# Ledger of designs, part 29: peptides against a protein of PDB entry 5CWW

Target 1, 194 residues: chain A of PDB entry 5CWW
Amino acid sequence: VPKLQGPFDFDLNPEDEQDDEVELKDIYVIGEKPRVADLMRGEEEELEMMKEDQHNGLSLNIICLLSTSGQVKICLDIDGVEAQWLPPRSKNKRLFAPPPEPPSLLTFQTFDTLKPAEVTPDGWPMFSEDATSPYSFYVTHPAGITYISLTPWVFRLESELQSDSEAGTEFRIDLLAKGQGSERDRIFTQTRTQ

## One batch from the design tools (peptide; aimed at target 1 R35)

Design b2_p21_2_s3 (made by RFdiffusion4, then SolubleMPNN; its pose is not in this set)
Fold by OpenDDE base, seed 1:
Structure b2_p21_2_s3 (fold): chain B 194 residues (1-194), chain A 21 residues (1-21)
Amino acid sequence: as target 1 above (194 residues)
Amino acid sequence: SEEEKRKRALEALKEALAKLR
């Protein structure tokens, strides 16, 4: 699991500068789909099984941020884009390479998993993985559990990223923007024993 | 709006991709 360690530079909309007050509680990273070239180094049999799965993954890292208030921010790592299109940087990590610049994150979606009345000062929202899908996860809080799935848009975004044609890009981006975001479903709510 | 923010993010992503091509 790629652990993103370090400060993220959020290319947050200047209107989202109010996010400086958001205390982060947890971070969940969905790694980019493995490159076919990296998979080709493995056994051929493993490659065939992974080819079917490769069509269903995003070629960008997704960074999910969770605040103490239960706000989720879904961010895209654009530095992953550079890694895709730039020839693999020669593994000569010269010992003196400047520390990699913090990844630039683009906010795709922001939403709340808690109602205002469920937010508590001692609340501890946390991410957990969904074993059935790499693009689905849970937010667990004492007030309840929320299922989140990125599947409604990830495939469409990947299709756009893989498109060699600039023709219609504006239209497709507009459709992605207007389209359904992440699926969100409260699967469990803790009953307050009065 | 959330849609406008998403659109701007996607446009920025597109521009980033275009610089790499």
Scores: peptide ipSAE 0.392, ipTM 0.879, DockQ to the pose 0.066
OpenDDE base, seeds 2, 3, 4, 5: peptide ipSAE 0.390, 0.384, 0.388, 0.384; ipTM 0.878, 0.876, 0.878, 0.878

Design b2_p21_2_s4 (made by RFdiffusion4, then SolubleMPNN; its pose is not in this set)
Fold by OpenDDE base, seed 2:
Structure b2_p21_2_s4 (fold): chain B 194 residues (1-194), chain A 21 residues (1-21)
Amino acid sequence: as target 1 above (194 residues)
Amino acid sequence: SEEEKRRRRLEALKKALAKLR
């Protein structure tokens, strides 16, 4: 039987974002790609086909959160949330293990897709996938459609996670954090006929 | 280990992001 997972803790949320103030409307999950090292333990033949796909993926799950205001929060699953199964009802191990610390999502980036004047109380923004890229998606709102791509940083982050060199890693990670670098393009704006 | 290196990099990322908050 699958185990119910959650709650998730959000790490590095801005303190001023009272969790109570952000009404979430949608969640978009980008599943992790397998790590090259994990694939090297498999049959060599599967390795060649996956090499091309591996160079463009992240070995972390990405959780995108969308608020009523059109704010997008990009979170990384650092802990690697795996499917858990309920342990078989073994009779006697009341090991009161402290409840495992809830998995933490690392807030990587937060940005808006709507202008303040476009925000409506009844707004219902939604995510939709981009069939051309697993790391690109759309935010649809009555005011408009915004294209988002995580590709500018996803590859670089994965390269840092997989690199054998420690030289310059901290510096490059600092640059990644500062740059954040998600592409945002408003591809459609609804003209309010006044 | 490779896993330990990965963990260190993730911790570095956490620290880097924390400096921006």
Scores: peptide ipSAE 0.618, ipTM 0.950, DockQ to the pose 0.839
OpenDDE base, seeds 1, 3, 4, 5: peptide ipSAE 0.617, 0.615, 0.617, 0.617; ipTM 0.949, 0.949, 0.950, 0.950; seeds 1, 3, 4, 5 fail the geometry check

Design b2_p21_3 (made by RFdiffusion4)
Pose (drawn by RFdiffusion4):
Structure b2_p21_3 (pose): chain A 174 residues (1-35, 56-194), chain P 21 residues (1-21)
Amino acid sequence: VPKLQGPFDFDLNPEDEQDDEVELKDIYVIGEKPRNGLSLNIICLLSTSGQVKICLDIDGVEAQWLPPRSKNKRLFAPPPEPPSLLTFQTFDTLKPAEVTPDGWPMFSEDATSPYSFYVTHPAGITYISLTPWVFRLESELQSDSEAGTEFRIDLLAKGQGSERDRIFTQTRTQ
Amino acid sequence: HTEKLAEKLAELVKKRKEERE
């Protein structure tokens, strides 16, 4: 039985989130690829409101177990800092009028690319893609350049990143 | 927020570059 890791702390998490934004209904994870795509896990979170949050696993989740009984507890040991994810982007997929209080939006994988996926909700369906943004970040991670890292990363963070488009809307039908 | 995000990403890229060295 491996150690339960969490609750993960969302670095740069949006402040003043509403109840239907904090409450989660689905989770979709795009695993890191071997060193084609991003060498990081991408943790996608879907709220009751239809809000989608794209998080990057900067630290890297790895194998971990609780300590054996052989280990003696040390008083001057530092407290274990909680695990962390980096909140890259957060965006709505529903208008306020489309949010149902007990709605169950769902993630779905795209057959052609793991970096594209769908959100399904009684209000409609939404296509989402993280490309090419994830490729641009991977190229910087593999950059052969001696310098310019902070400069190039600043442009990427300023980039709009993921793209999202509604493909279907259900009208006056719950 | 964008600046903080950029700093965090820059730190990751620097770490990866150091690993290659």

Design b2_p21_3_s1 (made by RFdiffusion4, then SolubleMPNN; from b2_p21_3, 10 letters changed)
Fold by OpenDDE base, seed 2:
Structure b2_p21_3_s1 (fold): chain B 194 residues (1-194), chain A 21 residues (1-21)
Amino acid sequence: as target 1 above (194 residues)
Amino acid sequence: RTAELARRLAALVERRRAERE
């Protein structure tokens, strides 16, 4: 039986966001891709072909959160939250282990997909996948559809995570943190018929 | 906030590097 996980703590949540004020409507999870080297242990020829596919993805889970207001929060699972199963009823439940500290998600980026005038109390924005890229998705709201792509920073972050050299890492990470660089394009806007 | 984010990401990168050595 799978164990219920949570609550999750959000590290670096915007200070102005009282956690109580953001009503979440949807969650979109982008699972980590396994390291090609770990999968291809023994298949040297296929390793070269997959290395050329610069698109090996991020070795971190990404958790996207969507609020009623159309705010998207991009969180990184730095701790590596794994699926947990209920332990078999072993008698030695150390009853008093302090509840493990809830896993923390690192808030990487927060942005809006709706204009203030488009926000409605009954709005129910939803995520939908992009079949062409695991790191791209759509936010659908009655007011419109927004395309989002994490690709601009995902590949750069993964490059750092896989780098053997410390040279320039701090600088490049600083640029990632400052720029973040998710693409956001409104691809459809519902014209309010006056 | 961005400085703290950068620090946490850098620490992650360092951890991942150490795991490969």
Scores: peptide ipSAE 0.634, ipTM 0.954, DockQ to the pose 0.817
OpenDDE base, seeds 1, 3, 4, 5: peptide ipSAE 0.633, 0.632, 0.633, 0.633; ipTM 0.954, 0.954, 0.954, 0.954

Design b2_p21_3_s2 (made by RFdiffusion4, then SolubleMPNN; from b2_p21_3, 7 letters changed)
Fold by OpenDDE base, seed 1:
Structure b2_p21_3_s2 (fold): chain B 194 residues (1-194), chain A 21 residues (1-21)
Amino acid sequence: as target 1 above (194 residues)
Amino acid sequence: RVKELAKKLAELVKKRQEERK
């Protein structure tokens, strides 16, 4: 049985987002790319083919949050939260270790997918995957559909995470933080027939 | 916020680089 995880602390939440005011409607998780070293513990020959596939993902989990207002929050799992399963009922009275500090998510980007006039109290925006890319997805709302792609920055961030050189890292990270670079495109708008 | 984000990302990159050594 999967263990319920949370609460999570959100680092760098916008000051105006009182946690109590943002009602979340959906969550979309983009899992980290598999570590070849972890997968290949036993199969030497498949190592070479998977090396090519490793270049196509981020070595961090991405947590996307969607509010009732169509606000998307892109968070990075900096602590490396792993899926946890309920331990088998071993009767060992493990001493109540204090609950570990809740893992932190780094708020990378926040943006809206709806115009203020499109926001409705009964609106139910939802995420859906893009079959063409693991780092692209859609936000569907009665008012319209928005395409989102994280690809413009994901590759760059991964390049920094995998780099052995510290030279220029600070500068490139500063550019990433300033630009963020997620693509956002409204691909469909529901026309209200007046 | 942007400066703090850059700082946090830089710390993350540094941490990952240290874990690979």
Scores: peptide ipSAE 0.555, ipTM 0.940, DockQ to the pose 0.784
OpenDDE base, seeds 2, 3, 4, 5: peptide ipSAE 0.554, 0.554, 0.549, 0.553; ipTM 0.940, 0.940, 0.939, 0.940

Design b2_p21_3_s4 (made by RFdiffusion4, then SolubleMPNN; from b2_p21_3, 7 letters changed)
Fold by OpenDDE base, seed 2:
Structure b2_p21_3_s4 (fold): chain B 194 residues (1-194), chain A 21 residues (1-21)
Amino acid sequence: as target 1 above (194 residues)
Amino acid sequence: RVEELAKKLAELVKRRQEERK
């Protein structure tokens, strides 16, 4: 039986975001790229084809959160939260391991998909996947549809995570943090028929 | 906030580099 995980600590939440004020409506998880080396113990040729596809992925889970207001929060799983299973009911080893420190999600970026005038109390924004990219998705709301792509910074971050050189890493990470270069495009807007 | 984000990302990168050595 899967173990219920959480609560998660959201690291670098904006101080002004009272956690109590943000009603979350949806969650979208982008799983980390599989470590092909761990999966493919045997077939070198399939490894090369998968390497090309793997070059486009992040070695971190990404958790996207969507509020009623259409706010998207992009979080990185820096701790590598793994699926936990309930230990078999074997009796005695209540090793009260101290409750593991709650896993932390690093808030990478927060942005809005709706204009203030488009926010409605009854609004139910939702995520949907983009079949063309695992790092792109849509936010659908009655007011419109917004396309989001994480690809620009995902690639750069992964490059740093895979780099063997410390040279310039700090500078590039600083640029990454400042840029937060998610693409966001409103692809559809519902015309309010007056 | 941005500086803290950069710091945490840098720490993450460093950790990953160390795990590969």
Scores: peptide ipSAE 0.601, ipTM 0.949, DockQ to the pose 0.792
OpenDDE base, seeds 1, 3, 4, 5: peptide ipSAE 0.601, 0.600, 0.600, 0.600; ipTM 0.949, 0.949, 0.949, 0.949

Design b2_p21_4 (made by RFdiffusion4)
Pose (drawn by RFdiffusion4):
Structure b2_p21_4 (pose): chain A 174 residues (1-35, 56-194), chain P 21 residues (1-21)
Amino acid sequence: VPKLQGPFDFDLNPEDEQDDEVELKDIYVIGEKPRNGLSLNIICLLSTSGQVKICLDIDGVEAQWLPPRSKNKRLFAPPPEPPSLLTFQTFDTLKPAEVTPDGWPMFSEDATSPYSFYVTHPAGITYISLTPWVFRLESELQSDSEAGTEFRIDLLAKGQGSERDRIFTQTRTQ
Amino acid sequence: SADEHREKTLEALKEALRRLQ
């Protein structure tokens, strides 16, 4: 039985989130690819409100077990800092009028690319893609350049990143 | 050296995202 890791702290998490934004209904994870795509796990979170949050696993989740009984507890040991994810982007997929209080939006994988996926909700369906942004970040991680890292990363963070488009809307039908 | 570059890139990304808030 491996150690339960969490609750993960969301670095740069949006402040003053509403109840239906904090409450989660689905999770979709795009695993890191071997060193074609991003060498990081991408953790996608879907709230009751239809809010989608794209998180990056900067630290890297790895194998971990609780300590054996052989280990003696040390008083001057530092407290274990909680595990962390980097909140890259957060965006709505529903208008306020489309949010149902007990709605169960769902993630779906795209057959052609793991970096594209869908959100389904009684209000409608939404296509989402993280490309080419995830490729641009991977290229910088593999960059052969001696310098310019902070400069190039600043442009990528200023990039709009993921793209989202509604493909279907259900009207006056719950 | 590759690990140091990677860490620097990811720290720079975190700092850039913070400035955008």

Design b2_p21_4_s1 (made by RFdiffusion4, then SolubleMPNN; from b2_p21_4, 10 letters changed)
Fold by OpenDDE base, seed 4:
Parts: C-alpha cells; sequence; structure tokens
Structure b2_p21_4_s1 (fold): chain B 194 residues (1-194), chain A 21 residues (1-21)
C-alpha cells in the first residue's frame, strides 16, 4: 500500500503564490516504477517481464491535485530522484534519520476540467483510476467526466531521467516544455435537464 | 505562460539530476 506520506511542500515560485487559494478536494498519486534493484531480489522472471515492458513507468512519484473548481495540478516529486541515486539506506539508519523533509513538488502542468459555468459551490470533483493504464485517470464532476493521460510526456521524461548522456538534454527538455503536456478529453457532459 | 512554468519545473529537475551525477 503506497503510504501517502505527510504534507507536501510546494516549492511554488513566489510568483505563483498569486494562484488563488485553490481549495483542494482530492489527491491522486501515481507511484514511481519499482526500482530494478528491488526487482533483483525477486525472481529473474519478474525482472525479464519488466525489461520487456518497454514502457517502464516514471521513476518519480506523480501527485495530482484536484480543486473544487475542477483545476488539476500535475506535480512531480523531486525526492524520488534522490531515492534513485542514493544507495539503499541500510534499514538500520532509518531509526535516527530526521523526519524526512516534506517532498518537494514541481508543478509540471495545471489545467481546468470544468468550464467556468460548470463550476458550482457544491461541486465535488473526484479522481478515479483507469484500469488500463497507471498514467491515465478520470476526473468526475456532476457536470461531466474528463479523461486525463500523462502518457504523452511521462515516457519521454523517464528517458531523460535515465539518460547517462548530457548531450541533447537541453533539447529534450525544451521539447518537453513546449509539448502539449497531458492529454485531456471530456468523455461525458451532463445535459442539464431543464 | 504554461510553457514557461513547465520549463522552470523541468529546469529545476535537470539541476537536481546534475547534482546527483
Amino acid sequence: as target 1 above (194 residues)
Amino acid sequence: SEEEKRRRALEALKKALEKLR
């Protein structure tokens, strides 16, 4: 069970502090892919299956935040990066480790799932998973259902995270920045029965 | 812009990765 650990500190750029007090209603976490080192302790067959899964997930946790207004923030947990490169802390040192610093979240994308006219004070948007992909999910609101997929960028970002070469990094980052980001599709709209 | 915000996030991530290499 991925333990949702503790309050997340948003390294919001002070310029982004002008984002209106977004009342959060729901959180959806996409856990990082299992580390190959953790798999090496498993049966060789599991390692082969994960190697064949050409689409190994992101090595970072993704934290999706949903506001009352239907705004979604897609955040990346930077602490996941440290966890990849730090040798597995011997189990014994966890006892005296200062409480883990709250994870630093980077906002990758922010978008609305509702039109302004669909936003209601009593609206309660919720996340739900897509059984077909760990990187896809739905936002459900009384006004409608929106499908969201992170697949357009997640694998490219992972490729960058796993790249040993600094060559072309700036170009790849530029492509990720300029890219469309997450796929968003309104799959259902509730017709107001007048 | 959304692109600029995303760029800043990615650049911060890049810097974090560079520190680990």
Scores: peptide ipSAE 0.387, ipTM 0.875, DockQ to the pose 0.065
OpenDDE base, seeds 1, 2, 3, 5: peptide ipSAE 0.387, 0.385, 0.385, 0.385; ipTM 0.874, 0.873, 0.874, 0.875

Design b2_p21_4_s2 (made by RFdiffusion4, then SolubleMPNN; from b2_p21_4, 11 letters changed)
Fold by OpenDDE base, seed 1:
Structure b2_p21_4_s2 (fold): chain B 194 residues (1-194), chain A 21 residues (1-21)
Amino acid sequence: as target 1 above (194 residues)
Amino acid sequence: ADEEKRKAVLEALKKALEKLR
């Protein structure tokens, strides 16, 4: 039985010292790319199809948080939320393993999808997937629809995670953070008929 | 503010990579 994961600790959130008041409206999770070793237990034919897709994914889970104001936080699961299966009810292990420490999320990027004038008390921003890309999605709100893509940085981050060389890591991370963050495009705006 | 946030993200990413490697 899958265990519900959470609450998450935002210990690595550089921004959250200020936003005690952010009411979350929706959560969107982009699962980590399956490790080849975990897939090797399956049928060989499924492995070949996944190998081509394997070059394009991040080995970390991405958790996107959406506030009532239309603020998006892109968070990285650094500790790796391992799929915690409920331990099989084996009768005898009385050892209450202390609940695993909640995974620490790193806030990679925060941005708004709504203008201040578009924020309404009754607004209901929500995530929706992009069927064409696992690293792209939409934020829908009565005021408009925003397309978001993580593709500008995901590949570079994955390349760094897979790099065996610590040499130049600081430089490459600096380039990653200086680079264009997530792509964000308003694709539709609801015109208020005055 | 944006530069400080960026620096914090960089430091956190660096620490994360050190743990993941």
Scores: peptide ipSAE 0.217, ipTM 0.807, DockQ to the pose 0.082
OpenDDE base, seeds 2, 3, 4, 5: peptide ipSAE 0.214, 0.213, 0.212, 0.215; ipTM 0.805, 0.803, 0.803, 0.807; seed 5 fails the geometry check

Design b2_p21_4_s3 (made by RFdiffusion4, then SolubleMPNN; from b2_p21_4, 10 letters changed)
Fold by OpenDDE base, seed 1:
Structure b2_p21_4_s3 (fold): chain B 194 residues (1-194), chain A 21 residues (1-21)
Amino acid sequence: as target 1 above (194 residues)
Amino acid sequence: SEEEKRRAVLEALKKALAKLL
C-alpha cells in the first residue's frame, strides 16, 4: 500500500521552525526494515534471503526532504518506534481507527548539496535511487549530481535501537552524535561554458 | 551545533523507546 507522504510534524527542531519558509521540492522515503513476522507469510526461500538482509537495515522509516535550494534534511520517523514495540494492532480495528496522526519526525542531519552560487530560482533538485544500496541515493540538479549515503551511521543506530543493554548507551550515543553523519560526494558538476 | 542537535535526536529516540518498554 503506498504510504501517503505528509503532512509531517517536526517535534524536536525548535531552531528549524523558521524553516517553514523553505519550499520543499522533493521527498524520498527509505522504508523501515520489514519485520520478520510480516515476512513469515511469504515463501520460505524469500524469507531466508530476507533474513540475511535483516542485519542490513534500520527499523525506522527515514524521510529525506529536499528544498528548492538543494538543502537536504534526513529525518527519522518516531512512529516507527511505536510500531516496532507495540504488538501488531489487530487488523479489524483499522477500519474505524481515527486517521493516523501525522508522523513525528526527528531531524538527524541537515546539509546543502548546492553552493550558494549554484542556487537558482528555477532550480529543480530531485532525489533518485541508488539501485545498489537502499541507504544511498542521489540529488540531481542542473548544476550537478551529489551522491549521498546513510551507511556511515544507519547500522550503528540500528545496533543501538536493538540493544537490550543500557550499559554503554551513553557512550554509543556520544559516538553517533560526534560522527560524520551521512556521506556526501559531488560526483558531477555541470561546467557553465561561458 | 550539529552534534548537539544530533545528540538531542538520539536522546529523544532513547526516551521514546523507553516509554514503549
Scores: peptide ipSAE 0.370, ipTM 0.861, DockQ to the pose 0.066
OpenDDE base, seeds 2, 3, 4, 5: peptide ipSAE 0.366, 0.363, 0.367, 0.367; ipTM 0.859, 0.857, 0.857, 0.862

Design b2_p21_4_s4 (made by RFdiffusion4, then SolubleMPNN; from b2_p21_4, 10 letters changed)
Fold by OpenDDE base, seed 4:
Structure b2_p21_4_s4 (fold): chain B 194 residues (1-194), chain A 21 residues (1-21)
Amino acid sequence: as target 1 above (194 residues)
Amino acid sequence: SEEEKRKRVLEALKKALEKLK
């Protein structure tokens, strides 16, 4: 049985992010790309397909959090939480392994998908996947639908993660910082037919 | 600015990555 992972610690909040107690309504997880080593155990054909898929996904898990107000937080799992399985109920030694320290999440970006006037107490925003890209998704709300894509930065971040050279790291990070964050487009707005 | 915030995040990320390397 897969272990429910959480709670997550938001230890890496930038100082200025008021941990406003945001009531979460939904979570969308983008799993890390499989490690090349794990792929090497697979059929060579799958490895070739993944090599050809230039969209080398991010080696970090991405956790997207959605609030009642339509606020999205894009978080990176820096600790690389591997899928934890519930230990088999073997009878004897409950080695109370100290609960694994909750993974530290780095909030990469926070943005709103709703205008203040669109926020309703009974509003229930939800994530939905984009079948065309693992790094794109939608936020659906009665007021409208917002398309979100992480593609503008994911590749660059992955490139940096895989870089063996410290040379130019600062420059690349600066470029990443100055670069466009997640793409966000309102693709549908519900017109209140009065 | 949003850019400054992002820069801080990336700096934090960089530090984290340095620890992972």
Scores: peptide ipSAE 0.222, ipTM 0.814, DockQ to the pose 0.063
OpenDDE base, seeds 1, 2, 3, 5: peptide ipSAE 0.218, 0.218, 0.217, 0.201; ipTM 0.811, 0.809, 0.810, 0.803; seed 1 fails the geometry check

Design b2_p21_5 (made by RFdiffusion4)
Pose (drawn by RFdiffusion4):
Structure b2_p21_5 (pose): chain A 174 residues (1-35, 56-194), chain P 21 residues (1-21)
Amino acid sequence: VPKLQGPFDFDLNPEDEQDDEVELKDIYVIGEKPRNGLSLNIICLLSTSGQVKICLDIDGVEAQWLPPRSKNKRLFAPPPEPPSLLTFQTFDTLKPAEVTPDGWPMFSEDATSPYSFYVTHPAGITYISLTPWVFRLESELQSDSEAGTEFRIDLLAKGQGSERDRIFTQTRTQ
Amino acid sequence: DEAHREETLNALREALRRQRE
């Protein structure tokens, strides 16, 4: 039985989130690829409101177990800092009028690319893609350049990143 | 390579923090 890791702290998490934004209904994870795509796990979170949050596993989740009984507790040991994810982007997929209080939006994988996926909700369906943004970040991680890292990363963070488009809307039908 | 990777990811975090301030 491996150690339960969490609750993960969302670094740069949006402040003043509403109840239907904090409440989660689905989770979709794009695993890191071997060193084609991003060498990081991408943790996608779907809220009741239809809000989607894209998080990056900067620290890297790895194998962990609780300590053996052989280990003696040390008083001057530092408290274990909680695990962390980097909140890269957060965006709505529903208008306020489309949000149902007990709605169950769902993630779906795209057959052609793991970096594209769908959100399904009684209000409609939405296509989402993280490309090419995830490729641009991977190229920088593999960069052969001696310098310019902070400069190039600043442009990438200023980039709009993921793209999202509604493909279907259900009208006056719950 | 390891140090460059850490630098890149730290730069990304700081860039996002500056945008949200």

Design b2_p21_5_s3 (made by RFdiffusion4, then SolubleMPNN; from b2_p21_5, 10 letters changed)
Fold by OpenDDE base, seed 2:
Structure b2_p21_5_s3 (fold): chain B 194 residues (1-194), chain A 21 residues (1-21)
Amino acid sequence: as target 1 above (194 residues)
Amino acid sequence: MEEKRKRVLQALKEALARLRE
């Protein structure tokens, strides 16, 4: 039987976001891709070809959260939350193990997909996948549709995670954090028929 | 490799923390 997981702690939430004020409406999970290095251990020859494919995904799970207001929160699973199973009811071990610290999600980026005037109390924004990229998705709201792509920073982050060089890593990570360059494009806006 | 990965993620956490101060 699968073990119920959670609650999750969110690391580095914006201070102004009282967790109580953000009504979440949808969750979108992008599963981690296997690490190139883990793939390399078996087939040395095919590895050189896969290194060139810039399409190497992130070796971290990404959790996207969507609020009623159209706010998107991009979180990274740094701890590597795995599926847990209920231990078989074996008898006696009162292992008062302290409750495992709840897994933490690192809040990477937060941004709005709606203008303040587009936010409605009855709004129900939803995620939709992009069939062309695992790191791109849409936010659909009655006011419009927003395309989002994580590709700009996902590639850079993965490059740092896979790099053997420590030189300049801190600088590049700092730039990555500052840039938080998720692409965001409003592809459709519903014309309010006045 | 795991140690480096951990360092990168820690650096990211710290960088993000600095942006929110």
Scores: peptide ipSAE 0.597, ipTM 0.945, DockQ to the pose 0.873
OpenDDE base, seeds 1, 3, 4, 5: peptide ipSAE 0.594, 0.594, 0.597, 0.595; ipTM 0.945, 0.945, 0.945, 0.945; seeds 1, 4, 5 fail the geometry check

Design b2_p21_5_s4 (made by RFdiffusion4, then SolubleMPNN; from b2_p21_5, 10 letters changed)
Fold by OpenDDE base, seed 5:
Structure b2_p21_5_s4 (fold): chain B 194 residues (1-194), chain A 21 residues (1-21)
Amino acid sequence: as target 1 above (194 residues)
Amino acid sequence: DEEKRRRVLEALREALAKLRS
């Protein structure tokens, strides 16, 4: 039986986000780049084809949260939430290891996909995948559709994660934080037929 | 916005330090 995971602790939220209890409507998870070496242990030929595509993934899980108001939070799973299975009821009273600390999510970016006038109490924004890119997706709302791409920063972050050099780390992280972050483009707006 | 960016930066630094250790 899969273990229900959660609650997630948002320890690294920047304080300035008024934790207005934003009602979440949808969650979109972009899984970490599979260690192709671990998944493809048996098929050497497919490993070479995936190596070319291998350079474009993040080694961290990305969790996108969508509110009723169309606010998107992009969170990074730093602790590496793995699928946990309920341990078989082994009768051995293993010393209750303290419950593992809840996984911490780092909020990387927060932005709105809707204008204030487009927000409705009964709004139902939803995520949908982009078949052309694992790091791009859409937010669909009755008021319109917004395209989002994480590609502008994902590669830079991955490069930093893989870098063994501490030299220039501060500068590179500063560039990540000062950058435009995720690409956002409203591709469709519903005209209110008054 | 600038203060928010600073906080994100600090959080990223801490996160990277944890991931590299």
Scores: peptide ipSAE 0.235, ipTM 0.816, DockQ to the pose 0.086
OpenDDE base, seeds 1, 2, 3, 4: peptide ipSAE 0.232, 0.231, 0.229, 0.232; ipTM 0.814, 0.814, 0.815, 0.818; seed 2 fails the geometry check

Design b2_p21_6 (made by RFdiffusion4)
Pose (drawn by RFdiffusion4):
Structure b2_p21_6 (pose): chain A 174 residues (1-35, 56-194), chain P 21 residues (1-21)
Amino acid sequence: VPKLQGPFDFDLNPEDEQDDEVELKDIYVIGEKPRNGLSLNIICLLSTSGQVKICLDIDGVEAQWLPPRSKNKRLFAPPPEPPSLLTFQTFDTLKPAEVTPDGWPMFSEDATSPYSFYVTHPAGITYISLTPWVFRLESELQSDSEAGTEFRIDLLAKGQGSERDRIFTQTRTQ
Amino acid sequence: SEEEHREKVLKALKEALERNR
């Protein structure tokens, strides 16, 4: 039985989130690819409100077990800092009028690319893609350049990143 | 060297995201 890791602390998490934004209904994880895509796990979170949050696993989740009984507890040991994810982007997929209090929006994988996926909700369906942004970040991680890292990363963070488009809307039908 | 470059990139990304908020 491996150690339970969490609750993960969301670095740069949006402040003053509402109840239906904090409450989660689905989770979709795009695993890191071997060193074609991003060498990082991408953790996608879907709230009751239809809010989608794209998180990057900067630290890297790896195998971990609780300590054996052979280990003696040390008083002057530092407290274990909670695990962390980097909140890259957060965006709504529903208008306020489309949010149902007990709605169950769902993730769906795209057949052609793991970096594209869908959100389904009684209010409608939404297509989402992380490309080419995830490719641009991977290229910088593999960059052969001696310098310019901070400069190039600043442009990528200023990039709009993921794209999202509604493909279907259900009208006056719950 | 590759590990240090990767850490620098990811740190720079975190700092850039923080400045944009």

